Peptides against a protein of PDB entry 5HDT. Designs and how they scored, part 136

Target 1, 163 residues: chain A of PDB entry 5HDT
Amino acid sequence: MVVKTFMDMDQDSEEEKELYLNLALHLASDFFLKHPDKDVRLLVACCLADIFRIYAPEAPYTSPDKLKDIFMFITRQLKGLEDTKSPQFNRYFYLLENIAWVKSYNICFELEDSNEIFTQLYRTLFSVINNGHNQKVHMHMVDLMSSIICEGDTVSQELLDTV
Target 2, 163 residues: chain A of PDB entry 5HDT as posed
Amino acid sequence: MVVKTFMDMDQDSEEEKELYLNLALHLASDFFLKHPDKDVRLLVACCLADIFRIYAPEAPHTSPDKLKDIFMFITRQLKGLEDTKSPQFNRYFYLLENIAWVKSYNICFELEDSNEIFTQLYRTLFSVINNGHNQKVHMHMVDLMSSIICEGDTVSQELLDTV

## One batch from the design tools (peptide; made by RFdiffusion4, then SolubleMPNN)

Design b2_p26_4_s1 (from b2_p26_4, 14 letters changed)
Fold by OpenDDE base, seed 1:
Structure b2_p26_4_s1 (fold): chain B 163 residues (1-163), chain A 26 residues (1-26)
Amino acid sequence: as target 1 above (163 residues)
Amino acid sequence: SLLEEIKKLQELAKKLKLPKLLIEPK
């Protein structure tokens, strides 16, 4: 029996999603988003990414401000992709692969601050992308950015200048 | 403590049926 990757696993049922709602909200609390330890923040980001995967295409967070905070938080964690030799690189890769596959950032189109979120994402990705990354990392980064451009109807000039 | 906070996150990850990579102690 071959163990499936997390990307091939089924999403939780609606009943299970209801059971985990409080956990999802707890993970998005300021306690975790503002945690002083970077390793904890990375783990939180990975958990949040999985929450988006499980709840896709919906999100368990109803507050636009909270959603913005979460995605700005996740974006900041992606800076860790720069150091490919880091012992935490596996989790940074996991984070990137997950959000790229799920297209998690696409729910931000419903937010009034979507351009700000996407601009910060692009700036972050361009700041960390380098020749030391393997093909898979590059593919995920490009796929993530391309999906947003292709599905977006209007983007700010600032975002266009970043691209 | 940091250790307690990490363990708490791991427990949450288990409840959410997250991958082993996420819940593996480091």
Scores: peptide ipSAE 0.035, ipTM 0.629, DockQ to the pose 0.018
Fold by OpenDDE base, seed 2:
Structure b2_p26_4_s1 (fold): chain B 163 residues (1-163), chain A 26 residues (1-26)
Amino acid sequence: as target 1 above (163 residues)
Amino acid sequence: SLLEEIKKLQELAKKLKLPKLLIEPK
């Protein structure tokens, strides 16, 4: 189950959640999701992951299409995990660690295209995993994938073939 | 807190010179 981060925060209120709604929505705009700078996109992905962490188990995004776009976007950023020597690897690691711990992708079970999202996620993770990754990276990847399998009601054959 | 997390994100946004709306949302 998705971590109930916001509900666990005693210093925060529902009013604060509403106050930062516009920021969350702005962050998920096409301007950022389709930003030409790769480093900006990575940071946006990390910020989005933090938004999901903060608002968990809820999401400030009500549009299923927007949620799909966001998670497809995040999935694309995970490709950067392949190069462990990249100066941006720490941010890629942060992204992976965050979404794995929060179980952010579990929100996607409410989406009609959940299987597509999960399939692309698994394909991406398996495409980037290599011997250069340390145990922590592998652990987070496994945790992320296993959580989806364990909590999902149904898994497409395509996803099963990917695993 | 949520406010602290948002401030952290805003600082990161400033470093990348992102739009002011993200940096100073109202």
Scores: peptide ipSAE 0.047, ipTM 0.636, DockQ to the pose 0.017
Fold by OpenDDE base, seed 4:
Structure b2_p26_4_s1 (fold): chain B 163 residues (1-163), chain A 26 residues (1-26)
Amino acid sequence: as target 1 above (163 residues)
Amino acid sequence: SLLEEIKKLQELAKKLKLPKLLIEPK
């Protein structure tokens, strides 16, 4: 009988991705995306952000419509960044930090409705930014928006009007 | 219930080895 050591018990990244595929798909279900509780939706958004981190640069979601739904969903959750005194602000910060660092929205360039997604993201970020945000929050917002602008092949007039 | 749904999400977060921030109760 072969006893695996601690090192041998660690799964490689590809094996882990396959193992948790069903969990990733489950998190993107309408049950979670349309959940009536805002705190649940925030937690879902954070989990989705980490799924994108784990699977980067790809995603386990093959449906363009599902990907659009997810990113529009995440964008809506970012509205919670407005209130820096909220008990849930740390989770909103976590969401922002993750999607900025991973450059999660960059996968949207493969989507037909990418400009719509980016436009909504920019509008949301500009609507929530305020004097209560520290330099780190501002940095993540700038990093997120700059990455999209720099890597985009074309920018719609609507997006330009938003910036 | 809402509590059960939150616990489910926390369990998923744990399985995905997500940061402690997502696993801790509200």
Scores: peptide ipSAE 0.040, ipTM 0.641, DockQ to the pose 0.019
Fold by OpenDDE base, seed 5:
Structure b2_p26_4_s1 (fold): chain B 163 residues (1-163), chain A 26 residues (1-26)
Amino acid sequence: as target 1 above (163 residues)
Amino acid sequence: SLLEEIKKLQELAKKLKLPKLLIEPK
């Protein structure tokens, strides 16, 4: 995973990252991932995306099962991009922009169920993309999907059929 | 409550030096 120099300026020092490791882990708990309020879950997803940005290229979440849960969770939140007139659209846009720029999903290549995660991501993005989205939203969606295809060494036929 | 949980997440965002978008009240 490669993060541009521009993004490096916003990353915490190693000492600061260590200090707030427990807070990062707390955000990924089932309490937040399964929170009953939709707006809370969106905020959680944005925080998780920022955590991936800060800790890039590594992640503070070492459990493969937890990482899968997180990315499946983030993917579900992206469904909210379908309503461009929503008061929460700016946060959905922030989520998309962040994960596309950081290439956060590249961490999933190390997971056994990576193809499942990518397939679900593609299906979600294709289900929400519409003419109401501006050029920047379209660009981020395409960039996110293209980077996974180009950097993946093994792509399942199911994923190829989804694209 | 919902407000308490949102505030908790905002406090976490401040501690993690996250963007203003997450720190501002909903």
Scores: peptide ipSAE 0.041, ipTM 0.652, DockQ to the pose 0.018

Design b2_p26_4_s2 (from b2_p26_4, 13 letters changed)
Fold by OpenDDE base, seed 1:
Structure b2_p26_4_s2 (fold): chain B 163 residues (1-163), chain A 26 residues (1-26)
Amino acid sequence: as target 1 above (163 residues)
Amino acid sequence: SLLEKFEEMRKKAKELKLPKLFIAPK
């Protein structure tokens, strides 16, 4: 993946990143992605977001199928943004902030099922967005969606119908 | 423990101020 040159600051060495490679692989296992506890799944999503942040601009996952599973999983967790009164809302906010900031969904442009992933993301965001969310939440949602639209080369009819 | 390793990793991630962002091909 291509990186922004002006963001080349305060980054860990490649040797330090290797320390978490096995951890990253374990994190993306079915055991965690299909964990029965909702709070555990949210924590897993936040950890996955942090993995992408650490390893940017390269993902430590080599399987396109695994990457699809991860982003579909993260998308499902974003449904939790609907309840602003939830004790876990701050963690949902962190997830949104991270993926919008790091632009981790841009990895999906290299996947065959990118349109499906983006469509599910947009549907999820539109289903939870409301006037009760503060400006920061709205900004992150807009940044996330607009970045994908502006940087995408091809958009499916399904995605166009969603937008 | 595994949990401690995850927490350590997340701590390191939070210390990273400006990651190299992912950019879609144009």
Scores: peptide ipSAE 0.322, ipTM 0.857, DockQ to the pose 0.061
Fold by OpenDDE base, seed 3:
Structure b2_p26_4_s2 (fold): chain B 163 residues (1-163), chain A 26 residues (1-26)
Amino acid sequence: as target 1 above (163 residues)
Amino acid sequence: SLLEKFEEMRKKAKELKLPKLFIAPK
């Protein structure tokens, strides 16, 4: 089970979090996850990352299938990190920084298909990582990957083959 | 509008300090 850790009292109250519950659920709808506009999908991913930041250490989504869809969706957006000169790179950086900091992918350890999600994440990161990325980008990528390996109890053979 | 609500949410998120991190089982 994912362990809940309370770090400080400077988080949104439960009442404040409830204000965004409907918004969070709407954000995870197929309308947004399958939106045809790439820039909209990136913005959606950043919003989802912020949702996890607000609701940490507990996700507002109760459906395992929905959580899988969300993290597979976020993983697909991370491919945009490949072009450091893209006008949207700063937003891709924000996405990476947020998910690495919040450790939101750790939610996936409760999912039956966790290894599939982690494998796709690693494949995506390895496909975009390059020497053109600055130290901060590399740090977040390494932090994200190492946290999953070090904190996870089991890893599939496919994930091991990817690493 | 819906967009304004999203922007408000994101603004709120950025005002938070360190989040209560998700910790995986060991």
Scores: peptide ipSAE 0.354, ipTM 0.862, DockQ to the pose 0.061
Fold by OpenDDE base, seed 5:
Structure b2_p26_4_s2 (fold): chain B 163 residues (1-163), chain A 26 residues (1-26)
Amino acid sequence: as target 1 above (163 residues)
Amino acid sequence: SLLEKFEEMRKKAKELKLPKLFIAPK
């Protein structure tokens, strides 16, 4: 994967990566990904997004299956963007902003089921997007989808049909 | 606690204002 930085400055911290490795692994456990509390799942998603931000451009998860689970999980959380009046909307916004900015979904290009993940992402985004969303939300949604389309080598016909 | 650890992690993450981005080559 190609590394992209905003400027010629590296803010990566190996110490931070080591410090949060165990937390990252625990966070991706089924206990959290399948937690019955919706608010907990949202918090977990935000934490996962932050993990990817910390570890960029590498993921601390080596299992392709685990990575798939994570991104499918994050995708499911984005459904919460549909209600702008939700007390948790700010967290949903943060999640969207983060994953769009960090381009964390680009990790999925290395996964066998990348097209499935992207398809579900696009379907989810299109299902929740509405006129009640402000410009920033729309911008992040567009940025997220555009990055995947523009930076991807190939996309499935199914994904193209979804868009 | 675990929650405190995650909160600390998130705080540190937010301090990373210029993270490297994940880019898939064309």
Scores: peptide ipSAE 0.312, ipTM 0.843, DockQ to the pose 0.074
Fold by OpenDDE base, seed 4:
Structure b2_p26_4_s2 (fold): chain B 163 residues (1-163), chain A 26 residues (1-26)
Amino acid sequence: as target 1 above (163 residues)
Amino acid sequence: SLLEKFEEMRKKAKELKLPKLFIAPK
C-alpha cells in the first residue's frame, strides 16, 4: 500500500508531498533501513526512490547523515540486480530505472561525504554491469554514472571560473 | 560500445579527480 501510494503520487502535487512527509521520514528510519528482510529493504528502497522523484530536486530529509545513510542503503540494494532470475528482479530494475531517470544521486553533491557515496555506487554498478545483463540495465547504469560525472564536471568548472 | 563509454567516463573521472576506485582498471 505504501509503495502504491508513492508510485502514484504526482511530482507536482505539493499537497500530497506535505501529506506524506511524515511517512517519508519514517521510511528513512533505521527500522526500515536496517530491516532484516531483504524484500522489505527492497521495497523501502523503491519507496525512497519514489520519494526522491516526488520531492526532486530537494528531499524531505534535512540531515546530511540521514541522506548519506539512505543512498548508501540504496546502493547496497542495487547489488540485487546481479541475479536476473530472482523473483524480485523486476523491482530491482524499477529501483535502478527510477534513480537513473530522476538522477537522484545528484543530491549527494551537497553532502560532505559525497565522494564516499559515489565510490560505493561506482563499485556496485561496475560489479553488476559485468554480469551479462540486458542492454536496458546497462543503459540505466551508464546513465546514472554519467549524470554524476557530468554534474561533477559542471561543478568543477564553476569552481574554476569562480577562482 | 559500453566498454567505450566506460573508458570515456574513466577518462573524465581522472580529469575531475574523482575517486581512484572509479578510475582504476579492473
Scores: peptide ipSAE 0.023, ipTM 0.523, DockQ to the pose 0.040

Design b2_p26_4_s3 (from b2_p26_4, 12 letters changed)
Fold by OpenDDE base, seed 3:
Structure b2_p26_4_s3 (fold): chain B 163 residues (1-163), chain A 26 residues (1-26)
Amino acid sequence: as target 1 above (163 residues)
Amino acid sequence: SLLELYEKLRELAKKLKLPKLYIAPK
């Protein structure tokens, strides 16, 4: 995914990125984030992860509240990593791999509620980590958490307590 | 990749039983 994505990104023009700005915003609507179908929500999360990758290092979302909603939403989807034998596990893996490689959550450092977001992320990851996960899954989880710790100026005591 | 995103959007449209999903501004 990473190699192919990187190669394809070079083919995406800035003009085309601008054209799909409205689509990106639409995917962040409550209709999708609060959709009752779990498979729909997972697919939406993967689309949002793709959007963050495509627009990296900037986000196409200007509202801090919307960004918070998105990352809290993505965090909730990561709970699906718990069952390694789930038919949807590969898509959950894709989500994890994407956000870890792109360092998508690092956008949250600019948000006032960044500590809340990171705390929920760590709690979620620690709740799903198990010995059934292969080395790649563990690596992505470690990379994701390590990047936030290393690049963050401060972390909340609550976050430290979860580590 | 925009192409990969398009594929997911088409799958999303199918899952939502939408007759058509406008994934392009044009």
Scores: peptide ipSAE 0.526, ipTM 0.814, DockQ to the pose 0.017
Fold by OpenDDE base, seed 4:
Structure b2_p26_4_s3 (fold): chain B 163 residues (1-163), chain A 26 residues (1-26)
Amino acid sequence: as target 1 above (163 residues)
Amino acid sequence: SLLELYEKLRELAKKLKLPKLYIAPK
């Protein structure tokens, strides 16, 4: 469980995190982000979510453009939550649970296009939520959106229209 | 944890039919 791992387990050493730095950067390449296989993209998204958890509160990605690409990518993967009967639903749930718990999107506040990212996230979440989702899914979605609203200094009109 | 990440990376490597060394940290 993401919650147990994040709260109860010892943090990885700085030396270990350093070893995975290059790999983390490689995962953000177009090869992975634009991979034609949907299952590959989902798995990549989960790996990226893990990276954000492990390196929190910082991220190994220094390029604002790359960070934007990553979070837009993750947002697109969340569309898979719409089908609760999908064989991959549990992995989509993991992705949601992780990014909600870690509050990974908070890194985006420093980006120039943060409001665009948040707007797309909100639109995606509202588009996929349905009666088939259980209480836990709903809670994670609410937690994720609420955190961004509460911590953001300004919200674009477009985002306000979405909410 | 890094272990959890590693497990996903291992699965990713299998999915892509890549050598395990390809996804190993250097």
Scores: peptide ipSAE 0.523, ipTM 0.822, DockQ to the pose 0.017
Fold by OpenDDE base, seed 5:
Structure b2_p26_4_s3 (fold): chain B 163 residues (1-163), chain A 26 residues (1-26)
Amino acid sequence: as target 1 above (163 residues)
Amino acid sequence: SLLELYEKLRELAKKLKLPKLYIAPK
């Protein structure tokens, strides 16, 4: 379970984290973010979520534009949550659970385009939520959205209209 | 954990039909 993994974050040495830094940067390249295979993109998104968890509270990505691209990419992958009967649903669930627990999107508050990112996230989540989702999925979606509203210094009118 | 990440990376490598997982820069 993702929660158990989060509790074991302190077991990773700084030396081990450094070994994966280069690979983490490669995963954010256009080769992966724009890969034509949907399963590849989902797997990349899960890896990126793991990276944000492992390197929290900081991220190995320093470019604001790159961070925006990554979170817009992750947001697009969350559309796969709509089909609860998909063989890949468990991996989509993992992605949602991870980013909700870690509060990965909170790093976007420092970005100039944070409102755009949050708006797209909210629109995506509201578009995929359905009665087929169990209580845990609903809770993760609510936790993710509520955390952003409660922890943000400012909320745009567009975001307020979405909620 | 890094182990879980590594497992996903191995799966990704297989999906991309890569002969070897690339971690360290050349």
Scores: peptide ipSAE 0.525, ipTM 0.817, DockQ to the pose 0.017
Fold by OpenDDE base, seed 2:
Structure b2_p26_4_s3 (fold): chain B 163 residues (1-163), chain A 26 residues (1-26)
Amino acid sequence: as target 1 above (163 residues)
Amino acid sequence: SLLELYEKLRELAKKLKLPKLYIAPK
């Protein structure tokens, strides 16, 4: 389950959240998820991460397929963490920090393809992690992965082999 | 917050070279 603090829940009114439902759905369209501009995709990912934070513990997306697409999309964006000297690194860091703190991926446990999503996430994180990352980056990566392991009832062998 | 999201949306609109916010509640 996605974690949302009391303070975060009180920050936005229910009326405002309802108003932005269509906005959230539009951001998850193929136009944005498959946008050719890498910077646009990163920004979209950060917006989606914010949406999960704002609407936690529930997502405004009712389609399991759409949720899968979103998290696979976010996972692909995390590859940008590899280059610590990139001008966009701070935004990649924000993305990581956000999804780790909110435990956004935990809603994927309700999806049929959760194992695929988690496997891709772990592969991506281990692919980009390096000694150039500061302790905070490592901490968020560990927090993200640990949260999934602790919440999951079962872990696929493929995921275990990745860890 | 929604304000933080809105700021990102404004930046997104700029990245898309749109003079006005493309994504807005209607």
Scores: peptide ipSAE 0.510, ipTM 0.817, DockQ to the pose 0.017

Design b2_p26_4_s4 (from b2_p26_4, 12 letters changed)
Fold by OpenDDE base, seed 3:
Structure b2_p26_4_s4 (fold): chain B 163 residues (1-163), chain A 26 residues (1-26)
Amino acid sequence: as target 1 above (163 residues)
Amino acid sequence: SLLELFEKLRKLAKELKLPKLLIEKK
């Protein structure tokens, strides 16, 4: 399966990024985004997050509609963070940690439907956050949400810490 | 704490006049 290839990828050279471009595009196909297996979809989301990490600050996806589909898809997977005792929680944590650190969602500012994407992200995170989550999870969630707010108005992290 | 962090976030969001859907827990 194509997704396993990306799970093993680190930061690549520009030549390697070009080499795997077609694979990255294939991973974002409806076949994977609409896969009936929930665990497969989670794995796909993690791979997509890794792709965004590798290609940061840009993305290999040029279609605005495709980018929207991808981030709405990733957002749906974040619902799995609710159950901290789930066997797949560690992978959900990985997804959260990755997209928070990379600030992956920030590329959505270039999309016409960015507000829809961000709104859905916030709603999802607010719906799953609970007192069972440790400080690391909380920090990643806050970092993810605050980064979007800050970049939207060119606000620094320092300002966020002082409000 | 989590509460403090979210309060900071909501305060910032209000100052930036973001939509309510972005700053309110539903």
Scores: peptide ipSAE 0.024, ipTM 0.489, DockQ to the pose 0.043
Fold by OpenDDE base, seed 4:
Structure b2_p26_4_s4 (fold): chain B 163 residues (1-163), chain A 26 residues (1-26)
Amino acid sequence: as target 1 above (163 residues)
Amino acid sequence: SLLELFEKLRKLAKELKLPKLLIEKK
């Protein structure tokens, strides 16, 4: 009985992984990344963040170009953190918290355009920080940026100028 | 709605057990 239970759990897990993979690939399509609705894009970003969390330290995306597009997309969504009074602020906070905790951007180190991605991330984060943000937001931003700096072998001059 | 769908998808992702997935990752 115990053996059957474990087997059932494993089967369920495999089925969930397959379903999750299909979702991951679908969510990364241009249709969603370039969706005209701001709220839809935010939700897509949150889902993508969860995907990276589950697949860490790897990603289900094999194309470097696709990975770049995804992280540039997520970076653009983080601009929404600027307005702390926005009805969607909590979702933006979730996005930030997730990618900071998981260190999702670390996948980008293997990309040729990693420095470009990191530069855009830093510029975005520094541009949205304001007096309305609480300590938790600041902490996540610092954690995200510091992790990238600490784990990177080299930092471009452009990135250094951004920091 | 599309928004509701994505919220459900996000919830689904959170329910997936990270440790289990990592162990099975090849």
Scores: peptide ipSAE 0.031, ipTM 0.493, DockQ to the pose 0.025
Fold by OpenDDE base, seed 2:
Structure b2_p26_4_s4 (fold): chain B 163 residues (1-163), chain A 26 residues (1-26)
Amino acid sequence: as target 1 above (163 residues)
Amino acid sequence: SLLELFEKLRKLAKELKLPKLLIEKK
């Protein structure tokens, strides 16, 4: 229910944002983030990306630990971009396109563990990016990474080593 | 440094034939 709801939602009014707050919080629960089904986790990631799109520039999640868990979770899903022939590739593409367009990860700059999050993101993206991807995928990956770099004023050595 | 990251990103963008994106961001 929750997964289907958010995937079909566009940017909402303030009233609607308030209405769906509890649903957004529920979607970030361990039940969904640690769901045993890989396809479910992908859908959850897409919905979480949609939530960030809807609530931009803020997020409905007030806990730094929860935000970290969410972005680490989304990052793990991006590994699925590697197989361009997968039946789920379109959803992986959607996830990438969404978070790149919204600049969702930029929220992480407010987190103490931002460097860890960005490091894992870059490591993941560089692990899957290849010449087999079409230009759109490349564009979104570069756009996502460049947005983070442009907003950041400091970079950890570990992140630098991953780029 | 941040500059080094930009340089690496620029290199990557060039390799991926995305020069327009680099110009827009930097």
Scores: peptide ipSAE 0.024, ipTM 0.458, DockQ to the pose 0.078
Fold by OpenDDE base, seed 5:
Structure b2_p26_4_s4 (fold): chain B 163 residues (1-163), chain A 26 residues (1-26)
Amino acid sequence: as target 1 above (163 residues)
Amino acid sequence: SLLELFEKLRKLAKELKLPKLLIEKK
């Protein structure tokens, strides 16, 4: 029910954003981020991506540590893009498409550990990319990585070594 | 350097036959 609510939302009014703020905060709890079911974690990631889309360019998560946890969590879910024949691939595609279009990871630039987050993202994307992916998947992956590079003032040596 | 990273990404984009708009992104 929670996932459906956020996935069906377009650009909400301020009143609607306030109404679902507590729900958005609850989705970022350890209960969901560390849920033992892989499919649940994927749905949580999609819902979090929708939250970032709705609240863009800001986010309802104000804690730097929480934001780091969320993006590291989302990055881990992107590993599921590797298997293009998976029944859940369309949801992984949705996750990728959303975060690439919204440029969700740009929020991480204000975090002290942004380099760690971006490094893990790049490493993950390069590890899952394969010839089974269609052009749209490739486009979103490259768009996501390029956007981060273009908007960043500096890039760590570790990130350079990853690419 | 940042420039080297751009070049690596551009090379990757070309190898994946992505649209020119993404290849020439900054």
Scores: peptide ipSAE 0.022, ipTM 0.421, DockQ to the pose 0.075

